Peptides against a protein of PDB entry 7UQJ. Designs and how they scored, part 245

Target 1, 160 residues: chain A of PDB entry 7UQJ
Amino acid sequence: PELYQNFNITPPRGVLFHGPPGTGKTLMARALAASCSSDERKITFFMRKGADILSKWVGEAERQLRLLFEEAKKHQPSIIFFDEIDGLAPVRSSKQEQIHASIVSTLLALMDGMDNRGQVIVIGATNRPDAVDPALRRPGRFDREFYFPLPDVKARFKIL

## One batch from the design tools (peptide; made by RFdiffusion4, then SolubleMPNN)

Design b2_p24_1_s1 (from b2_p24_1, 8 letters changed)
Fold by OpenDDE base, seed 2:
Structure b2_p24_1_s1 (fold): chain B 160 residues (1-160), chain C 160 residues (1-160), chain D 160 residues (1-160), chain A 24 residues (1-24)
Amino acid sequence: as target 1 above (160 residues)
Amino acid sequence: as target 1 above (160 residues)
Amino acid sequence: as target 1 above (160 residues)
Amino acid sequence: EKIPLEVVSDEPLRSEPAPLNIIE
């Protein structure tokens, strides 16, 4: 509630930060965490990469996700930042598709299982929003999207 | 010296970060502070907002600036980050203009009084570089400027 | 020359940005590129990931590196940003070690082959500076390092 | 329009999971 009240936003379970690499997605997530942290209210920031989740053996990746969400709940208010969440997208190999599908299913279940009253924000960052499974982009999951464009050249010119 | 030697830069007394809101000015200042901090060399980062400096009684704002610069010198190497430094710009009310002019004059004097050998960097962030008093933008003060563009509208439109 | 004159820095051929994930390494590189770009002087920013370089077939990765440096030279002043440059570090498989060693050798040669008068900056970002081949960290290559710590609580307390 | 040459790989980057940063 309060984390989202600070933004006057209805608490999405997840926010997708999408845009080209180095557009400050991760940095915005950290800045949000920092801006929500006061002396009275310390936010715990959890960071994982999509690829690192997938690099584990089947079942261990799911376990790591469960543990992450448990720790985030334990240390609430908290932010879970998934960098390169498009790394959870299935690769075209059927065996990898099954592994990815299992991990994605676990993430979906974990996001769905979060009470709307929890002080856990999930931020997914990607360079490829279209590579993120549409199931992750549904209401109650990453139902809000913020694009992070490259500072387009015209914008860059005003920089100097 | 060494802060700037780490960058192999001639120490500017001040760097102006300018650009539209949400372009990462404050965050860059923090990232710079972090990047200048090693295990051997801890940088102290002081943050103030232009408006917060002005919200003090006449004379107390000037005192707070002096104390800030003294603390920054005492805890060198250090960064003083003025967020919204355009908040030090006089608003069109004559009484505010005098108060602002006094505070700006104090800031000018403090920046001018820093020895080029000090390990204090002053970063001013603004959304309105044209609202920053030209006197602050002179050599030996905020003599370096880094713009932080909005990712221009066309890039921004891909954000939503 | 001029890119580095803008910073009053001795032009390193390479700068290593290292520090924990999401500390703003990529953002700093972009902000540097942006801050060096004026209406008169457009900097071209090239970005690659270390792993993306390695995911190509042997010889094609080397060709892509050569083409990258050629394009960077052609479009000077330019910045080449290697994100996750530790991804160029050899993985413990002998075949991967050879592939990685070949690509690293190509990168070394390209960095060594850059004239000190070139307007090309190479920035490598890593979370694991110790995983970056020491050969890349030698003078005339990534001979400057900028740490991007997590704002560790103790470091943060001095930053605020 | 200087398009950044972004080569985005689809391959998952094996980075070590970032330590739990307690943002105090």
Scores: peptide ipSAE 0.000, ipTM 0.194, DockQ to the pose 0.098; fails the geometry check
Fold by OpenDDE base, seed 4:
Structure b2_p24_1_s1 (fold): chain B 160 residues (1-160), chain C 160 residues (1-160), chain D 160 residues (1-160), chain A 24 residues (1-24)
Amino acid sequence: as target 1 above (160 residues)
Amino acid sequence: as target 1 above (160 residues)
Amino acid sequence: as target 1 above (160 residues)
Amino acid sequence: EKIPLEVVSDEPLRSEPAPLNIIE
């Protein structure tokens, strides 16, 4: 509550950064972590990639997610940044789908299990918001979405 | 001409951006593309992810890599940016290893097949330089490596 | 030599990176430093913040700027990155205006005093290009400006 | 049987070369 109380923004539990690759989603998450970190209130920034979470055995991936959320809670105020959170989407093999479904289910449970008063923000970044499990995009999870457009091609051409 | 002439930097065909996640490798590649683009000489920026290359059937992945390099050559001067190029590393299944080896071999051949005079730069970004196939890190390929440290304040001052 | 020779880019002495906060200006400056650094030619990257320069007494701030440019020249090829260079703009107190004017005047003199052949690039980053002293934005100083757009302002404000 | 890797063809995000608008 407090960190965003100062901004009078009810902190979303989860924020989805979406937009084309290299629009600065990861950079923005870091900048948010840095900007919210004052000399008085250091924000702990945790980062994981969706694909890296999946590269672990299901039970180990679940355990690592749990440990991540526990560490984030222990070191609050904190930001958990999931880069390429669409990488948690089931690859269309039945076994991998079940693995992905388990990992995503664990993430959902962890996001739902965060008390509203926890000073933990979860940021997910994706280039494919439609590839993110719709369950992750529900209220109390990644309930705020921020499009990172390509700087308009014309505006990019004005920048360059 | 003059400043980079003064730097006498033989442009690497391939540049490996490596360092911890969110150190700005992708953003840097874009900014390099931007900074190298003048009003007179627009640089075409191509972006791919290592994992996305692997998500295609081997023959289609190879074809897409060939098309990418052909398009980059057609639209030269150009930058090809491979984000998460370590995602091209073999997944330890023998069939996947063979698939990865084929795709990486195709990438190697495409990098080697770029005429020294081609106005195409290839930038690979990885969080795990040791997971990048050592063959990609050889001369004429990703022969220059740039570490993107987390700005440890001391590392900020050591770059300084 | 060849790639940048082919781009025929006369390198600006000073490059102004401007755009909304967290658009990656600082990250871009670091990556430019990294990308210009080869195994053969390491670029030394200096970083200062505008506000940190101002936090020093005028004479000490001027001395520190001089030392910075001397160190940059000594360790050429080098990049001096001024993050938040708009922080050098006068705060509306008459005494601070005079202090800021002195510091900015010193920076102008240092940028003007760089021999055209010096392998020192100065990058200034600002969120407020209009707050940067117009004298810094003149030829031979920050004579090239690069806008770092927000991904659509509406999308960024939906994040916050 | 070659496992059809579904080509999630992310269209090449041709980032058009952002022209460096040197704002003169």
Scores: peptide ipSAE 0.000, ipTM 0.222, DockQ to the pose 0.064; fails the geometry check
Fold by OpenDDE base, seed 1:
Structure b2_p24_1_s1 (fold): chain B 160 residues (1-160), chain C 160 residues (1-160), chain D 160 residues (1-160), chain A 24 residues (1-24)
Amino acid sequence: as target 1 above (160 residues)
Amino acid sequence: as target 1 above (160 residues)
Amino acid sequence: as target 1 above (160 residues)
Amino acid sequence: EKIPLEVVSDEPLRSEPAPLNIIE
């Protein structure tokens, strides 16, 4: 409520930022976090990379996700930003079915388990929205998607 | 009050943006400045580089800081952004004690002298938060810190 | 009204972002768009490049502009971002007077034709504000201008 | 003189990023 009162939003539990590399998804998520924090309201910004959760914590990725969501809940209002979320939650039909199934299931359960009153927003960034498990893109999860169009090369050079 | 009503924040007098080079601190500060201004409410954004204040105004750095804060107060609501603030306010225990001591003391006094009702926000950006005088990181000064984690190389390339 | 209630702004019909290449104008416009949307309030962000409108739609640029503004109006609240707007609306005194005159006139008419109640914001980004037709920089059009100063090379490298 | 960026930016700083064009 209040995070979203301050956001002037009804809670998206999750927002998916998608678009080609160089479109500023990570920077946007940070700008969001910085803009949403207030003096009255320190928003705690948690950033993780999807592939890092899988690679650094082989066999503990589910525990690390649970700890992250618990920590975000303890430090609410909070934003959890997953960069390269397609690396964390690949489409279930991919040949690495068994390892990813547990992690995706954990993330789904964590997003579903967020009380509608929780002041925790989850932002996922990807270059490949179609590589993200469709189950994550359902209502109550990443049910909002933001396309980051390629700046033209000149627009990229305007940012550089 | 009103800047912070428009910000939906109680005033941080100062916010420290810290993180490695390339993490978008300067861009964030500008994004914040741009997002805070409204048609009803032109926010005046003052940008200075810490090292430039020291190098361009040898012997006048304190006066330039005072003038900056006075100008920001006159043009309130205002944001003062210090890029590379570690260049302006190095830790007092560093061997250049005498020159930096006066500048740091002036900045401390200016931040302390901002009435809680002043519509002036100070943002400092650094790559080295530990190189910033801890006295600047106390309540009523840069009492809020935002870590800008390295985008992974892929996330950097996602911004590029 | 409501876009601007959520923006806490009275409507600028148009905002001009200007400054050297690499100052983050495009990224700012996106950060603004992202920051202004809310869950209650999906802001539709339309991005176009000025030169692309001219080059891709030779003879249809006016129609494409009309369609863009109509689409933005249909999907309000909306932001229309023109990157490189100097490529769309060069100063009328330039030798390509005839082709640019119709496009500029169309853009002027579209900006003037936006009801004060319309929840459509137009952002133009340029490296060359003096190359933008002064008629676009008048009240009720791009009547607000934001200068993006060069980050020093170190500040650019802090964004990279 | 580094001209103060008159960030005549009309959007509130802490405009909490609410959904951009949610391309549903």
Scores: peptide ipSAE 0.005, ipTM 0.194, DockQ to the pose 0.051; fails the geometry check

Design b2_p24_1_s1 (from b2_p24_1, 8 letters changed)
Fold by OpenDDE base, seed 5:
Structure b2_p24_1_s1 (fold): chain B 160 residues (1-160), chain C 160 residues (1-160), chain D 160 residues (1-160), chain A 24 residues (1-24)
Amino acid sequence: as target 1 above (160 residues)
Amino acid sequence: as target 1 above (160 residues)
Amino acid sequence: as target 1 above (160 residues)
Amino acid sequence: EKIPLEVVSDEPLRSEPAPLNIIE
């Protein structure tokens, strides 16, 4: 969280955490959320999984995304964390593709509709960044990507 | 693995990591895998998701589990990490229940069939420990459970 | 990192990760470092252990700290991660106290000397936050603290 | 050691519905 402020980097609306499974993407998102909560400035953390977004009827998934973004805005500063955001990527079935495309389109619209002055951060975690719709990776969306390497064995050695 | 050896503790065959989403279960599993890899003793980390096990035809899911355990044994010391192991739990549909029951039965048999002399640790992560089949939580299986609390809000406050 | 910018939170110069051993502090620091590297903005990660800082002659330890901060500044944006920063805490021997005090004094001066506009973040990890010199925990230094809870001790007991 | 921040990419994890954890 604060790491980026020190860098005078305009905070992305969306941050893509990518890297091998279990590199701590979700823990990082929580740690970031935790790190962003002060006594004066509590951060509200919202978490969803890509698969859970898909498990609902298309219209209900879209409605739930809208409600999530509204609630995140209402409780700002806030973080929306999408775990397995690649789960929103079209799977090979045309019916799934349409469902995914509709939900992704809604997410795109919600991310585009965020006022840059709003204190809502969207974090997407994926182990397959290339499976994430390229439209989500554009400026104003998940325009910043963070790679979580496997803790290198060499890195382990310095911990021991 | 080596964590258990250093404590002269018989490594559990199975460890259930449970707790709220994004408490770092997957990260911990990797950190454990990482911490257990020395220059002399590399640990092979195998990861699967419960839902990915289910996405295959029943017989193929079972075959993939068998192959996974065989490969883990071949590359021991090893960790098999099942993320969302509650995804193997029977969902509300009877047809799914049969599929889940067959896969769970195969996993039970594989865990029971692990020789305690083998350096294979199975970690299951779930956000819903009560959704995990009680048979998986018996001695010789996931007989050890780890709760991952939310990083305490107080911990968050000191980061801001 | 960027999460804090979205919240208009002044990024800490220093973040203290504290919590029981094996809670993923080091993994989190690495994940943060990884997460802060984009294609356009690579972050340089520097890691040191408190004990390694102490294992050098006092003047060499101080010199190495200065060089570390200079190199971090040269390669900004950067993260300096001190694992076991409590290893810099004075141990009960007066001679060690003087050595520790000198090194801690150097670290304090280096952290105080960081321009808030500099893109250098210092992360300290400790299992003993109360063993960390209170001077390091003041504003402009490790002014933000993050507690890594043990996965519940009951959880540890089941892995052990 | 200077660990170059290598941005490394690896394989997908599937996750279940997490309740809204309001992190105050």
Scores: peptide ipSAE 0.000, ipTM 0.346, DockQ to the pose 0.113; fails the geometry check

Design b2_p24_1_s2 (from b2_p24_1, 9 letters changed)
Fold by OpenDDE base, seed 1:
Structure b2_p24_1_s2 (fold): chain B 160 residues (1-160), chain C 160 residues (1-160), chain D 160 residues (1-160), chain A 24 residues (1-24)
Amino acid sequence: as target 1 above (160 residues)
Amino acid sequence: as target 1 above (160 residues)
Amino acid sequence: as target 1 above (160 residues)
Amino acid sequence: ERIPLEVVSDEPLRDEPAPLNIIE
């Protein structure tokens, strides 16, 4: 509620930040976390890279996701930021299908199981939104997407 | 010159962007690249991850660095952005010393060989500036460092 | 010097951050402030809204600007961030011309009087760069401008 | 190796002392 009210967002179970690399997706995620934190109400920020979750054994990746969501729930209000989420849940390619399918299934279940009264926001960042499993981009999951364009060229010259 | 004049920076051979993950280091690098590009003068932005350069065979990593700098020089004005540069040139730890030493040596030579009249800026981004080889942080290399703090929470609220 | 050396910028007397609302201008300003701060060297960050300076009596607004610059100079290295600077120095419209002209004149004089050896950076943020008095956008004042593009509108709507 | 859950900051991102004396 308050986390979502402060963000003026209907509780997205997940937000997909997408855009070219280095467009400030991670900065914005941290900015959001910080912007929801007050002296009275600290926001816990969890960061994971998609590939780092996959580098574990199949059953361990699922367990790590569960633990992450449990920890985030325990430390509400919280943000779970998946950097390079396309590395975690790539569109099902033939060879790694089973491993990815199980992790995707677990992530889907965790996002679907997130009570709307929870103060956990999930942010996925990717340079390739189309490389993210479409099941993750459905309502109640990463149903909100933020494009981070290349900051227009002319304008940033003047900051340096 | 013009790239540096437009940036109003004394031409650093390299700029180290450091700070907590997701503080906009890559965004700023792209913003700089974009800011230096006009309709008349496009800036070429080269992005590499440190780990992706290391994942190649030892001699191939050096060759890839040389090719990158040559290509950047060919497409001046240009920015070379090394994301996670601590992955490319970690502080010399005992076991992988030889591979890292050669890559570091090559990167040092490339930065030292950069003619001050060149329109190539090298940006290294890291979350761990102390994990970057001190030889890269010397004058004429990554002699300029930008800390990217966690944007203070109060300020972030006003961005939302 | 060191603030400017750390920024690798020739001391701009002012930087204009412009772009649509919520594009991270204030975040970046605070990130810059914090980026220049180390344990050894604290950066003082001064924030003012343009409209809040104008809401005072005509002569008091000028005095407040002078005091702000004096305080920033006293607490060097420092950043003065004017949020909504178009509210402080709008392009001269007929009715409020005299009040705005005096404040603009004072701000110009303060920026012009900034010794190049000072460690004070002035950042102005606006959603309307064309609403900023052109006199402020000249060399030695807000001679540098950063465009903060809308993250593609479709994407931001989904976060909100 | 258990890449520990880098709780990047348990502390509100405010408290990492970028000693910005924010003088409002």
Scores: peptide ipSAE 0.011, ipTM 0.308, DockQ to the pose 0.062; fails the geometry check
Fold by OpenDDE base, seed 2:
Structure b2_p24_1_s2 (fold): chain B 160 residues (1-160), chain C 160 residues (1-160), chain D 160 residues (1-160), chain A 24 residues (1-24)
Amino acid sequence: as target 1 above (160 residues)
Amino acid sequence: as target 1 above (160 residues)
Amino acid sequence: as target 1 above (160 residues)
Amino acid sequence: ERIPLEVVSDEPLRDEPAPLNIIE
């Protein structure tokens, strides 16, 4: 509730940050965590990478994902930041596709299973929004997207 | 020396972080402090807001600013982070302009008085770099600037 | 020269930023790029991820790596930031190990081939410094390391 | 032959619960 009230948004279960590398997706997620945390209200920030969620062990990645969501729920209010969430997209080997499909299915179920009253925000970051499974981009999942443009030449010029 | 050696930079007396709100200026300053601190070398991080430096008491703000720099020097290596440093810029009342001008003059003198060998970094953060007194942006003061681009208005609008 | 003079360091050809996820490694690299660039001196910031350097096409990753270094040299002064540089470390499949070993060998050769007078800084970021090939951590490569501690209670205590 | 890069990280998902106590 309040975490999402602090965002002035109807709680997306997930927010997709997409844009070129280094456009500040991770930084924004942290800044959001920071801005929503007060002395009275500590936000727990969980970070995972899509590629690191991929395990060689069948069912272990899914178990770790479940544990992550359980921990996030236990330590509410929380942000789960998935960096490189496109790393969860199935790559061309049929066995990898099955493992990836299982992990994605688990993530879908976990995002669908979050009560709308939970103080858990899920942020996915990617440089390749088109590589993210469309099922993750549906309402009640990563149903809000934020494009992080390259700091254009002017923004580079101002950083420079 | 080593703080700046750890930064691998010729010690700017000050660094101006500028960019829209929520672009991670404060987070960067903290990340810098964290990255430069080791178990062997504690960096003391001092944080002040520009608006909080403004006192109704003539000379008290200047005294507090001097004390801050003295403490930072005593607890070297140190970072002084001025959030909203544009808050030190004079706003339209002539009496406020005089107080602000005195505070800015004191800050200028303190930054000018830092020995180039000091392990004190000054970081100013602002959303309004054009509201920062040009005298603060001169060589030997906030002579390095970092632009923190907005994730554009669309990304902000989607986050909010 | 000046890029490294701006860093007041004997120019490491590479700097390894290591520490837990989200400790600000990427942010620091960007801040460094920004601090070293002026209106007169634009620093070109190149960003790659270790995992993205890995291509399914044999020899394509090495070609892209060469092109990156050529572009960085063409657009001096430059920073090449490799995020997740541990993603270049060989993972246990013999064929993957060969591809990874070839990419790492190419990176080694490119770092060794940089003239000490070049205005190209290479920054590698990792959460797993022990997963980075020791050959990359030798003098003239990533021979300087910066630990980004978790802002744990101690780092908070050191920052405060 | 396109070799699928099975970059399987064998390292356990390190939960870094960083309590962001941003003391403003």
Scores: peptide ipSAE 0.007, ipTM 0.189, DockQ to the pose 0.039; fails the geometry check
Fold by OpenDDE base, seed 4:
Structure b2_p24_1_s2 (fold): chain B 160 residues (1-160), chain C 160 residues (1-160), chain D 160 residues (1-160), chain A 24 residues (1-24)
Amino acid sequence: as target 1 above (160 residues)
Amino acid sequence: as target 1 above (160 residues)
Amino acid sequence: as target 1 above (160 residues)
Amino acid sequence: ERIPLEVVSDEPLRDEPAPLNIIE
């Protein structure tokens, strides 16, 4: 049973949280993980940063991504949260571009390889949605996007 | 009577937000900035990441830190928020250690050089307080630390 | 000079966090509690839900509120966070309206009875600010309100 | 001589000066 079957909502394979820094994207992802976890149904929450996925070694980042998705699948139902997923964007150096392209390609393949019935939700968070590879934003990947606006500046000021 | 007047709290020059990822450290820093800002008194909020401070060029990171503190001082009252400040921790390579040590030393000097009457608050956020240079955690720097616990899972479920 | 001395901010007795569900209100309250707690000055954080305050027994809810405020006062500095404070709103039955009115009246009296010098901050959170009794939103109570906007509404629906 | 820092992530410095309107 899919996480959202109880809600008659076909779970997105991936959800992109985007918005200015400090709008609560990471926080919301954790809140969702917590809210979907009951005493009866524990959800396993995996967190990685886009920059941390960029391992120093070519091929190791791809291996770590594969392992992450395998662990998430073993511990279903699961949420994989990629914080700062724009950190997977190609860096301007041609060698780094190839490395980034390989990592992104691996992530794409892993997201595409998830059975639609899999109880694994992938959440990406970014402050720069335009810096996220458009291929990640296609149907079956991060096909649902959530804008996290700055709380209206006026509204926050009433706290202090 | 001011919020902290009732609390007899001398404002820290620096505040360290620490706790597990996605506990709302960055969000809180923005909320504090917003809450300190009134229609009468605008606070300028500066955000940097620890890793982003590590510029590609030795000496440029130090220059950018100096410029940041100068801008914050020009636009008083100000908050400087260093997200992931543990990203300034020495990287195990001796050359990188010297570079990191120079950047950290510059930050220390900038924090020490703030007039106690300056309307500049520095907030650091980390998931790894033990990875923050102990020199940054000394009195007159990040001398106040705030633990952001994971919201008790029970508390989150009651929101949804 | 204290943090707020530089900012000339009179502490609210109460702060209302309002905004759509999952905008980080509860999380912000915890983060504020954490951010006000130093190694030198521990803040005691109390959390209650509006609906949980509605005890099954008439007069017991009022007793629990009194005890909560007494404990918060004993453990100063303290934050009392009422999550879903709109849960104290009258339910359409006349008998429940009287009970709710009594509980709200007790909360009003407790907030009014706080010495302005008391180191107890009250935070209310709601998804329905219009369901919060206007009497709670008066000066000396929840006189500061913070809107937590939805991350663009499109954002939340794509997670579920 | 500018010694290049091998920073694994060439993320451009995110300068978000957000002017916060302070409400007294």
Scores: peptide ipSAE 0.000, ipTM 0.240, DockQ to the pose 0.074; fails the geometry check

